# Peptides against a protein of PDB entry 1IK9, part 216

Target 1, 211 residues: chain A of PDB entry 1IK9
Amino acid sequence: MERKISRIHLVSEPSITHFLQVSWEKTLESGFVITLTDGHSAWTGTVSESEISQEADDMAMEKGKYVGELRKALLSGAGPADVYTFNFSKESCYFFFEKNLKDVSFRLGSFNLEKVENPAEVIRELICYCLDTIAENQAKNEHLQKENERLLRDWNDVQGRFEKCVSAKEALETDLYKRFILVLNEKKTKIRSLHNKLLNAAQEREKDIKQ
Target 2, 207 residues: chain A of PDB entry 1IK9 as posed
Amino acid sequence: MERKISRIHLVSEPSITHFLQVSWEKTLESGFVITLTDGHSAWTGTVSESEISQEADDMAMEKGKYVGELRKALLSADVYTFNFSKESAYFFFEKNLKDVSFRLGSFNLEKVENPAEVIRELIAYALDTIAENQAKNEHLQKENERLLRDWNDVQGRFEKAVSAKEALETDLYKRFILVLNEKKTKIRSLHNKLLNAAQEREKDIKQ
Target 3, 195 residues: chain B of PDB entry 1IK9 as posed
Amino acid sequence: MERKISRIHLVSEPSITHFLQVSWEKTLESGFVITLTDGHSAWTGTVSESEISQEADDMAMEKGKYVGELRKALLSVYTFNFSKESAYFFFEKNLKDVSFRLGSFNLEKVENPAEVIRELIAYALDTIAENQAKNEHLQKENERLLRDWNDVQGRFEKAVSAKEALETDLYKRFILVLNEKKTKIRSLHNKLLNA

## One batch from the design tools (peptide; made by RFdiffusion4, then SolubleMPNN)

Design b2_p25_7_s1 (from b2_p25_7, 12 letters changed)
Fold by OpenDDE base, seed 2:
Structure b2_p25_7_s1 (fold): chain B 211 residues (1-211), chain C 211 residues (1-211), chain A 25 residues (1-25)
Amino acid sequence: as target 1 above (211 residues)
Amino acid sequence: as target 1 above (211 residues)
Amino acid sequence: SEEEEFEKQIKEFEEELKKILEKKE
């Protein structure tokens, strides 16, 4: 079961923050339970998959698009842009919400809610869920922080080894070339010395032929 | 201002989860505000730095140790080990808590609370704080996750470059040695050829002298 | 001459070495 709690403002009670809890299985399309509270009273209703389908049809909206709009309205809370307006009558227990576009406002959905007899239990459970979610998120954050610190250390270690490898490669190449040049120069000198000895021997032989 | 909300169970009402909010500035030692709620009623009290000091003295406990015990009792919630027991009288508005050790239980602290006239406002604000904390922790979690993924990519990239550098260093060394050996062998062959030419020239000269 | 060819081979080798060094800059 998935759950989202959001803050909303009712048009009838704009000074009192209300909390909208939506609970569903896998997707809102399969139906959901809506709970509204002001911290004193609570109201709950169940919306079925068939009701969602009927509301989509009545709006002449494709079901996937309609569910997408429901998800934005009911799960995001009152975003800063007042794109969604929420209305609730405590007398009729009728909850409805509208989408406000620049030039057009339209009713997005409506639900009949029932007043909860023991609102304190619903409120306590809601607070418990919030505290559990905080604890889970804190544990995840601590884990991710430790992993990031580990990865940063590992990155620094490999980076340092890489830089040393690059420098060592350059140094090796330079050293090998220096050694090679020295040995080649020794061989060049020996070849030149042998050529000079051959030239001298040839010149001496030419002198010996001339007597 | 720092705040912690925890779940507690009262000895008088073990079936009803209560919520203990503690609010303080920088440290509990400077004083704190305690709020208790059952999701219907709320009670609040203020504890001063002087009261904390007096309770530490009355317990013959070093103040830093006492504040450390207060922090565990009031901020950690009822941990699984029932080390702390909470008592509250709705009649007297007297809240007290005990530390239970294997062989000894002792009163750790006590507070007089006042019943809040509008508990719904306190409950709404408490839920708002929980939702804000969830949103902050979610944003932090998403950030840490993105950083983790970045660091992992960066690590893989540097690791791959490092491995290539190691392999390229070994290949370079091998290639340079092969090329060097080839050139040295050519020079060795040339030196041997020149020596043979010198030996032949000397032998021919010895023949010419015998002639 | 064999000497000129030897100097040429050495110069070619030195140029190859230089090209290998220049590919690192």
Scores: peptide ipSAE 0.018, ipTM 0.818, DockQ to the pose 0.067
Fold by OpenDDE base, seed 1:
Structure b2_p25_7_s1 (fold): chain B 211 residues (1-211), chain C 211 residues (1-211), chain A 25 residues (1-25)
Amino acid sequence: as target 1 above (211 residues)
Amino acid sequence: as target 1 above (211 residues)
Amino acid sequence: SEEEEFEKQIKEFEEELKKILEKKE
């Protein structure tokens, strides 16, 4: 089961932050449980897939788009940009929310909630879930941090090997060329010396033939 | 200001998870505010540095060690290993906690708390803090994840360059040696040819002189 | 002989080259 808790402001009680908990299985489309609390009282309702489909149809909105709007309204938390307005009557236990566009406001959905008899238990469970989520996220952060440190070390090690390989390649090339030039120059000198000896021998022979 | 919320079990109410909030500035040693809630009622107390020092002295414990025990008791949450036992009287508003060792249990600290008049506000603020902490931790997780992915790409890029450099070094070495051998063999052949010509010329001269 | 010295130098060079190659394997 997936769960999201968001802070919302109710139009009727703008000074009191309320918390909207939504819990669902796999997809919000399959239905969800909605819980509203002010930290003293709690209200819960179950929204079925059929109700979601009916609300989409009543709005003449494609179901996937409607569920997308529900996800933004109910799971994103109150973004700073008053795009979603939440209303709740404690008397009727009727919860509804509107999408505010530039030139048009429309009701996005409405739910009947039931007052929870033991709100303290719901609130405690909500806090427990928050603390568990914090602990899990902290453990993930610590893991990711250690992995980052490992990856950075591994990168530095390979980078150092790469730089050494580049330097070793350049050194090898330079050494091979130097050695090659030395040997070639020696052979060139030897060839020149041998040619000069042959020329001298030929000149001496030509002198010896000329008596 | 730093803050930690932990779930605890009270000896008097073991079936009801309580939440212990501790807030402090820089160090727990400088004093802290402690808040206890069951999701319906809340109790708050302020513990001064002088009270912490007095409790350490009364226990004949070194202050740094005592603060270390306070940190474990009050900030770690109830670890699964019942090492710290929490007690609270709703009537006297007296909160105390014990450290349970294998053969010895001792009172680690005690605080007078005051019942909060508006527990809903404290609970709402506590939930807000949890949600903010979740959001911050999620943002850190997303950042660390993106950094991990970057570091992995960077590692793969350097690794690929390193492998190419190794291969290029080997190819260069092989090519240089092949070229060098070819040129050397050509020069060797030329030197041999010139030596043979010199030997023949010398033999002809020796024949001409004996002639 | 100068030819023997030349062949010796080539052989020494070939052996050095071989050692450089063998140290990389």
Scores: peptide ipSAE 0.017, ipTM 0.817, DockQ to the pose 0.067
Fold by OpenDDE base, seed 4:
Structure b2_p25_7_s1 (fold): chain B 211 residues (1-211), chain C 211 residues (1-211), chain A 25 residues (1-25)
Amino acid sequence: as target 1 above (211 residues)
Amino acid sequence: as target 1 above (211 residues)
Amino acid sequence: SEEEEFEKQIKEFEEELKKILEKKE
């Protein structure tokens, strides 16, 4: 089961923050339980998959698009853009919400809620869920932080090895070329010496033939 | 201002989860505001730095140690070990808590709380704080996740460059040695050829002298 | 002979090269 709690402002009580809890299985399309609270009273309703389908049909909207709008309205919280307006009558327990577009506002959905007999239990459970979520998120944060620190160490170690490899490659190339030149020069000197000895021997033989 | 909300179980109402909120400035030693709620009623008290010092003195405990015990009791939540027992009288509004050790239980602290006139406001604010904390922790989690993914990419990039550098160094060394051997062998062959020519010239001269 | 000394220098160089290769394995 998935759950989302959001702050909402009701048109009827704009000064009092309300909390909208939505609980569902896998997808919002399968139906959901909606709970509204003001921190004193609570109201709950169940919305079936058939009711969601009926609302989509009544709106002449494709079901997937309609559920997408429900998800934005009910699960995203009041985004900063007041795109969704929430209305609730405590007398009728009728909850409805509207999407405000640039040139048109329209009702997106409406639900009959029931007043909860023991609102304190609903509120306690809601706070428990928030505290559990905080603890889970903190544990995840600590894990991710430790992983970041590990990855940074591993990166520094490889970077240091890479820099040493680059320097070692350049040093190796330079050393090998220097040694190469030295040995080649020694061999060139030896070849020149042997050529001079051959030239001298040939000149001496030419002198000996000429008596 | 720092704040911590914890679930606690009262000895008087063990079946009803209560919430203990503690708010303080920088350190718990400077004093704190404590709020207890059952999701319907709320009770709040202010504990001054002087009261904390007095409780430490009454316990014959060093203040830093006492504040350390307060921090464990009031901020850590009920750890799984039931080390701290919480008591509250709704009639007297007297809150006290005990530390349970292996061989002894002792009162760690006691506070007079006042019943809040508008508990719904306290509860709404508490839920708001929980939702804000969830949002902040989620944003931090998303940031840390993106950083982990970045660090992993950066590590893979450096690792790939390092492996290429190692391979390039080995290839360079092998190529340079092969070239070195080839050139040396050419020079050796030339030196041997020149020596043979010198030996032949000397032998021919020795024949011409005997002739 | 000058040839033996040349072959010796080459052998010494080949041994140095071999030692440089062996130290890197």
Scores: peptide ipSAE 0.017, ipTM 0.816, DockQ to the pose 0.069
Fold by OpenDDE base, seed 3:
Structure b2_p25_7_s1 (fold): chain B 211 residues (1-211), chain C 211 residues (1-211), chain A 25 residues (1-25)
Amino acid sequence: as target 1 above (211 residues)
Amino acid sequence: as target 1 above (211 residues)
Amino acid sequence: SEEEEFEKQIKEFEEELKKILEKKE
């Protein structure tokens, strides 16, 4: 079961924050349980998949689009643009919400809620869920932080090895060329010496022939 | 101001989860506000730094150790070992808590609380704080996740450059040695050829002298 | 002359060495 709690303002009681809890299985389309509370009283209703389908049909709206609007309205609270208006009568237990566009407002949905006999239990369970969610998110944060620290260490280690490899490559190339030049110069000197000896021997032979 | 909400069980009402909110400035040692709620009623008390010091003195406990115990008792809820027992009289508004060790239990602290006139407001504010904390923790989680993904990309990039550098170093060494051997062998052949010419010239001169 | 041919071979070897050095830069 998935759950989302949001804060909303009712048109009838705009100064008092209300809390809207929505609970569903897998998808909001399959139906949901809605709970409204003001921190003193609570009201709950169940909305079936068939009721969602009927509301979409009554609105002449495609079901996927309608469910998308339900998700935005019920799970996000008042969107940053006050796109959704919430109404509730504590007398009739009738909850309805509207989508407000610049040129048109229309009812998006309506639910009959039932007053909860023990609102304190619902409120306690809601607070427990919030505290559990905080603890889970903290554990996830601590895990991600430790993983970040590990990845940073691993990056620094590879970076340091890379820099050493670059330096070692440049040093190797420099050393090899220096060694090669030394050996080649020695061989060049030996070749020049042997050629000079050959020239001298040829000149001596030419002198011996001239007597 | 810092705040922590925990769930506790009262000895008098062990079947009903209570919530303990503690609010403080910088350190718990400087004093705190305690709020107890059962989701229907709320009770609040203020504990000053002087009262904390007096309680530590009355217990013959070092203040830093005492504050450390207060932090564990009041901020962690029931520790995993039921080390702390909470008591509250709704009639007298007297709250006290005990530390339970295997061989000894002792009162750690006691507070006179006042019944809140509008408990719904306190409960709503408490739920708002929980929802805000969830949102903050979610934003932190999303940030840490994006940072992890960045660090992983950066690690992969450096690792790939490092592997290329290692391969390039080995290839360079191999290529330089091959080139050097080729040049050295050519010069070695030339030296050998010149030596043979010199030996032949010497042999011809010896023949001419015998002639 | 044999001398000119030898000087040519020395010069060719110096150019080979220079090319080996220039491939390093």
Scores: peptide ipSAE 0.019, ipTM 0.815, DockQ to the pose 0.060

Design b2_p25_7_s2 (from b2_p25_7, 14 letters changed)
Fold by OpenDDE base, seed 3:
Structure b2_p25_7_s2 (fold): chain B 211 residues (1-211), chain C 211 residues (1-211), chain A 25 residues (1-25)
Amino acid sequence: as target 1 above (211 residues)
Amino acid sequence: as target 1 above (211 residues)
Amino acid sequence: SEEEEFKKQVEEFEKELKEIEEKKK
C-alpha cells in the first residue's frame, strides 16, 4: 500500500491547515482511501475504481487524464499556483475539489466522508507514518553520503594513479630516446673512423703504384 | 532552533503511543521546550539551563553526563533496550522519566507540564514540521543521488583514461625498443662491411709488396 | 624483455668490435 500526506486549505476554513492523507494500492486508478484531519477531528472515505471511472465519464474526461488530475490534486496538496481548491462541509461530511484555470473553474471530484469515531488514533497513526518516513529517509541519506565518500576516495585514487602513469610514460620516452642517442652516436663515430681508415689505405696504394 | 519528535509509551497508558517533541537552541544543555501529545490533548513545559543544572546536582551527576542521558532519553524515544521509562499524570500534569539498568532504576528527570488550550494547533504544527522534514530529506536524497551518479561517471572516465595510459605506456616501450634494435642492426651491418673492406685492402697491399 | 635484448645486442656488438681491433697487430 502506498500513502501520501499533504497539507491543504479549505475554502470554508482557510486559516486552519488541514491534512489530506491518500492511501492506495499500486495505482490511484484502482481506488483509494482519503482521510481528512484538522488535528482534532478526522473524516475518512473510500473511493472505488468504479466511482473514479464514473466521475471521469460524468466529466467527459479521458480516464488517464482524469487520474492524472486526481494525482496532482490529492497528492501534491495545493500546487504552487493554487490550481486546486478544496471544499469540505463538516455538517454534511461532503468533500469536493475544483480545478481553477484562468477562464474556467470546474469540479474535479466529490466524496462523501464519514466522521471517524476515534480521531486521536488516526492522528497518532498519521504521525507514526511521518516519523517512520523520516527515519527511512535519514537511513537512505546516511547510506548515500557514505557511498559518495567512497566514490570520491575511489576517484582520487584512480586520478592519482593516472597522473603517475602519464608522468611515467613521458619519463620513459625521454629516457629511452636519450639512451639510444648515446648508443647511436658511439656507432656513428666508429663508422666514420673505419671509413677514414679505408680512404687512407686507398690513397697509400695509389702512391705505391705511381715509381 | 532544533527540534526532535519521538514516539514514547507511558507506563499509565502503554497501549497508546504518545509523541514527545523536544525543541532547543544550539544545545540541549541551554534548556528546552518539551511537548507531549496523544493526538487529542497536548501538554507543554519549559526546562531552563538552571533547572537542568539543579537536577544534575540533585542527582550527584556530572552535568555533561546528565545532559548526555537527557539527550538519549528525550530525543531517541524508547531506546532499543527499553532503557528509559516515561510516566505522566494527566491530572497533575506531572511528567517524569526513569533510567532502567539491570540492578537499579533511578529518576532521571521530572517536569511540570501545562495543558495546551488549543491542542489541535500544536498537533497541526507538529504534522507540518514532519511534512517539511520529509520534503527536506527527499530533496537531500535527490541531490545525493545525482552527486553519486556524477561521481560514478567521473570515476569511469578517469578509469578508462588510466587503462588507456597504461596500455599506451607498454606499447610505447615495446615500439621504441623494436625501432632501436632495427637501427642498431643496420649500424652493425655497416661496421662489419667497412671492416671487411679494410681487411681486403690490407691483403691486396701485402700481395703487391711480395710481387 | 625488448630492453634486455637491446642491451644484450649492444654488448655483443661492442665485444665483436673489440675482437676485430685485437686481430689487427
Scores: peptide ipSAE 0.078, ipTM 0.820, DockQ to the pose 0.137; fails the geometry check
Fold by OpenDDE base, seed 2:
Structure b2_p25_7_s2 (fold): chain B 211 residues (1-211), chain C 211 residues (1-211), chain A 25 residues (1-25)
Amino acid sequence: as target 1 above (211 residues)
Amino acid sequence: as target 1 above (211 residues)
Amino acid sequence: SEEEEFKKQVEEFEKELKEIEEKKK
């Protein structure tokens, strides 16, 4: 079961923050339970998959698009843009919400809610869920923080090894060429010496032929 | 201002989860506001720094140790070990809590609370704070997750470059030695050829002298 | 680069050797 609690403002009671809880299985399309509270009273209703389908049809809206609009209205809370307006009559227990576009407002949905006899139990459970969610998110955040610190250390270690490897490669190349030049120069000197000996031997032979 | 909300169970009402809110500035030692609610009624009290000091003295406990015990009792919630027991009289509005050790239970603190006239406002504000904390923790979680994914990519990239650098260093060393050996062998062949020419010239000269 | 200097030194040496071989003729 998935749950989302959001803050809403009712048009009839704009000074009193209300809380809208929506509970569903996998998707809102399969139906959901809506609970409204002002911190004193609570109201609950169940919306079935068939009711959602009927409201989509009545709106001449494709069901997936309609469910997408329901998700925005009921799960996001009152975003800063007042795109969704919420209305509730405590007398009739009728809840309805509208989408406000620049040039057009339209009713997005409506539900009949029932007043809860023991609102304190619903409120306590709602607070418990909030506290559980905080604890879960804190544990996840602590875990992710530790992982990030680990990954940062591991990155710094590999980066430092990489930089040392690059420098060691350049140093190796330089050292090998220097050694090669030294050995090559020794062989050059030996070749020059042998050539000079050959030239001298040829000159001595030319002298010996001339007697 | 710092705040912590925790679940507690009262000895007098063990079936009803109560919520204990503690609000303070920087440290509990400077004083705090305590709020208790059952989701219907609320009670609030203020504890001053002087009262905390007096209770520490009455317990013959060092103040830092006493504040450390207060922090565990009032901020951790009812941990699984029932180390702290909470008592509240709705009649006298007297709240007290005990620390239970294996062989000894002792009163850790006590407060006089006042019944709140509009508990719904306190409950709404408490729920708002929970929802704000959830939103903040979710945003932090999403940020840490993105950083984790970034750091993992960066680590993989540097690791792959490092491995390539190691392999390239070994390949470079091998290639340079191969090239060097080839050049040395050419020079060695030239030296051998020159030596043979010198030996032949010497042998010819010895023949010419015998001639 | 040291590689270029090494190559240059090898080429110069091969040239000197060739000139020495050509003078013997």
Scores: peptide ipSAE 0.047, ipTM 0.818, DockQ to the pose 0.141; fails the geometry check
Fold by OpenDDE base, seed 1:
Structure b2_p25_7_s2 (fold): chain B 211 residues (1-211), chain C 211 residues (1-211), chain A 25 residues (1-25)
Amino acid sequence: as target 1 above (211 residues)
Amino acid sequence: as target 1 above (211 residues)
Amino acid sequence: SEEEEFKKQVEEFEKELKEIEEKKK
């Protein structure tokens, strides 16, 4: 089961942060349980897939788009942009929310909630879930941090090896060419010397033939 | 200000998870505010540096060690090992906790708490802090994940460049030696040819002189 | 580069060898 807790402001109680908990299985489209609390009282309702479909149809909105709007409204928390307005009557236990666009406001959804008999238990469970989520996220954070430190070390190691390889390649090339030049110059000198000896020998023979 | 929320079990109410909030500035040693809640009621107390020092002295424990034990008891949450036992009287508002060792249990500390008049506000603020902490940790996790993915890409890039450099070095060495051998063999053949011509010329001269 | 100089020296040496061979005739 997936769960999201968000803080919201109710139009009727703008000074009191309320918490909206939504829990669902796999997809929000399949239905969800909604819990509202002010830290003293709690209210819960179950929204079925059929109700979600009916609300989408009543709005003449495609179901996937409607569920997308529900996700933004109910799971994102009150974004700073007041795009979603939440209303709740404690008397009727009627919860509804509106989407505020530039030129149009419309009701996005409405739910009947039931007052929870033991709000303290719901609040404790909510806090437990928050603490568990914090602990899990901290453990993941520590893991990712250690992995990043490992990857950075591994990167520095291979980078250093790469730089050494580049330098070694250049040094090898330079050394080989120098050695080759030296050997070639030695052989060139030897060829010149032998050639000169042959020329001298030929000249001496030509002198010896000319008595 | 630093803050930690932990779930604890009170000896008097083992079926009801309580939440222990500790808030402090820089170090727990300088004093802290402790808040206890069951999700319905809340109790708060302030513990001064002088009280911490007095408790350490009363225990004949070195202050740094005592603060270390306070940190484990109050900030770690109830570890699964029941090493710390928490007690609270709602009537006297007296909170105390014990450290349970294998052969010795001792009182680690005691605090007078005051019942909060508006527990809902404290609970709402506690939930807000949890949600903020979750959001911050999520953002940090997303950042670390993206950095991890970047570092992995960078590692793969430099690794691939390193492997190419190694192969290029080996190819260069092989090519240079092959080219050098070809040139050297040509020059060696030329030297041998010239030397043979000199030997033949010398032999012919020696024949001509003997002739 | 040393490669270019080596190539040049090889070419010059090959040219000198060819000239030496052509002068011999």
Scores: peptide ipSAE 0.042, ipTM 0.819, DockQ to the pose 0.156; fails the geometry check
Fold by OpenDDE base, seed 4:
Structure b2_p25_7_s2 (fold): chain B 211 residues (1-211), chain C 211 residues (1-211), chain A 25 residues (1-25)
Amino acid sequence: as target 1 above (211 residues)
Amino acid sequence: as target 1 above (211 residues)
Amino acid sequence: SEEEEFKKQVEEFEKELKEIEEKKK
């Protein structure tokens, strides 16, 4: 079961923050339980998959698009854009919400809620859920922080090895060329020496032929 | 201002989860505001730095140690170990808590609370704080997740460069040695050729002298 | 570079050897 709690403002009581809780299984399309509270009273209703389908049909909207609008209205919280207006009558327990577009407002959905006999239990459970969610999110944050610190260490280690490899490559190239030049120069000297010996031997033979 | 909300169980009402809210400035030692709620009623009290000091003195405990015990009792939530027992009289509005050790239980602190006239406002504000904390923690989680993904990419990039550098170093060394061997072999062949020419010239001269 | 110096040293040496071989004819 999934759950979302959001703050909403009712048109009838704009100064009193209300809380909208929606609970569902896997997808909002399968139906949901909606709970409204003002911190003193609570009202709950169940919306079936058939009611969602009927509302989509009544709106002449494709069901997936309609459920997408429900998700934005009921689960996203009041985004900063006041795109959704919430209405509730405490007398009739009738809850409805409207989507406000640039040129048109229209009713997106309406539900009959029932006043909860023990609102304190609903409120306590809601606070418990919030505290559990905080604890879970804190544990996740601590885990992610430790992972970040690990990844940063691992990055520094490989970066340091990479820099050493670059330097070692350059040093190797320089050292090898220096050694090669030295060996070449030794061989050059030997070749020059042998050439001079050959020249001298040829000159001596030419002298011996000339008596 | 710092704030912590925790679930507690009162000895008088063990079946009803209560919520203990503590609000303080920087340190609990400077004093705090404590609020208790059952989701219907709320009770609040202010505890001054002087009262904390007096309780520490009455207990013959060092103030820093006493505040450390208060922090564990009031801010850590009921840890799984039932180390702290909470008592509240709705009639007297007297709140006290005990530390349960292996061989001894003792009163750690006691406060006079006042019943809040508008508990719904306190409860709404408490829920708002929980929802704000959830949103902040979610934003932090999303940030840390994105950082983890970035660090992992950066690690893969430098690792790939490092592997290329290692391979390039080995290839360079191998290539340079191969080239050097070729040049050396050419010079060795030249030296051998010159030596053979010298030997032949010497043998011809020895023949000419015998002749 | 050390590579360029190495190449230059090899080329100069090959040139000197060729000149010595041409003088022996």
Scores: peptide ipSAE 0.050, ipTM 0.818, DockQ to the pose 0.139; fails the geometry check

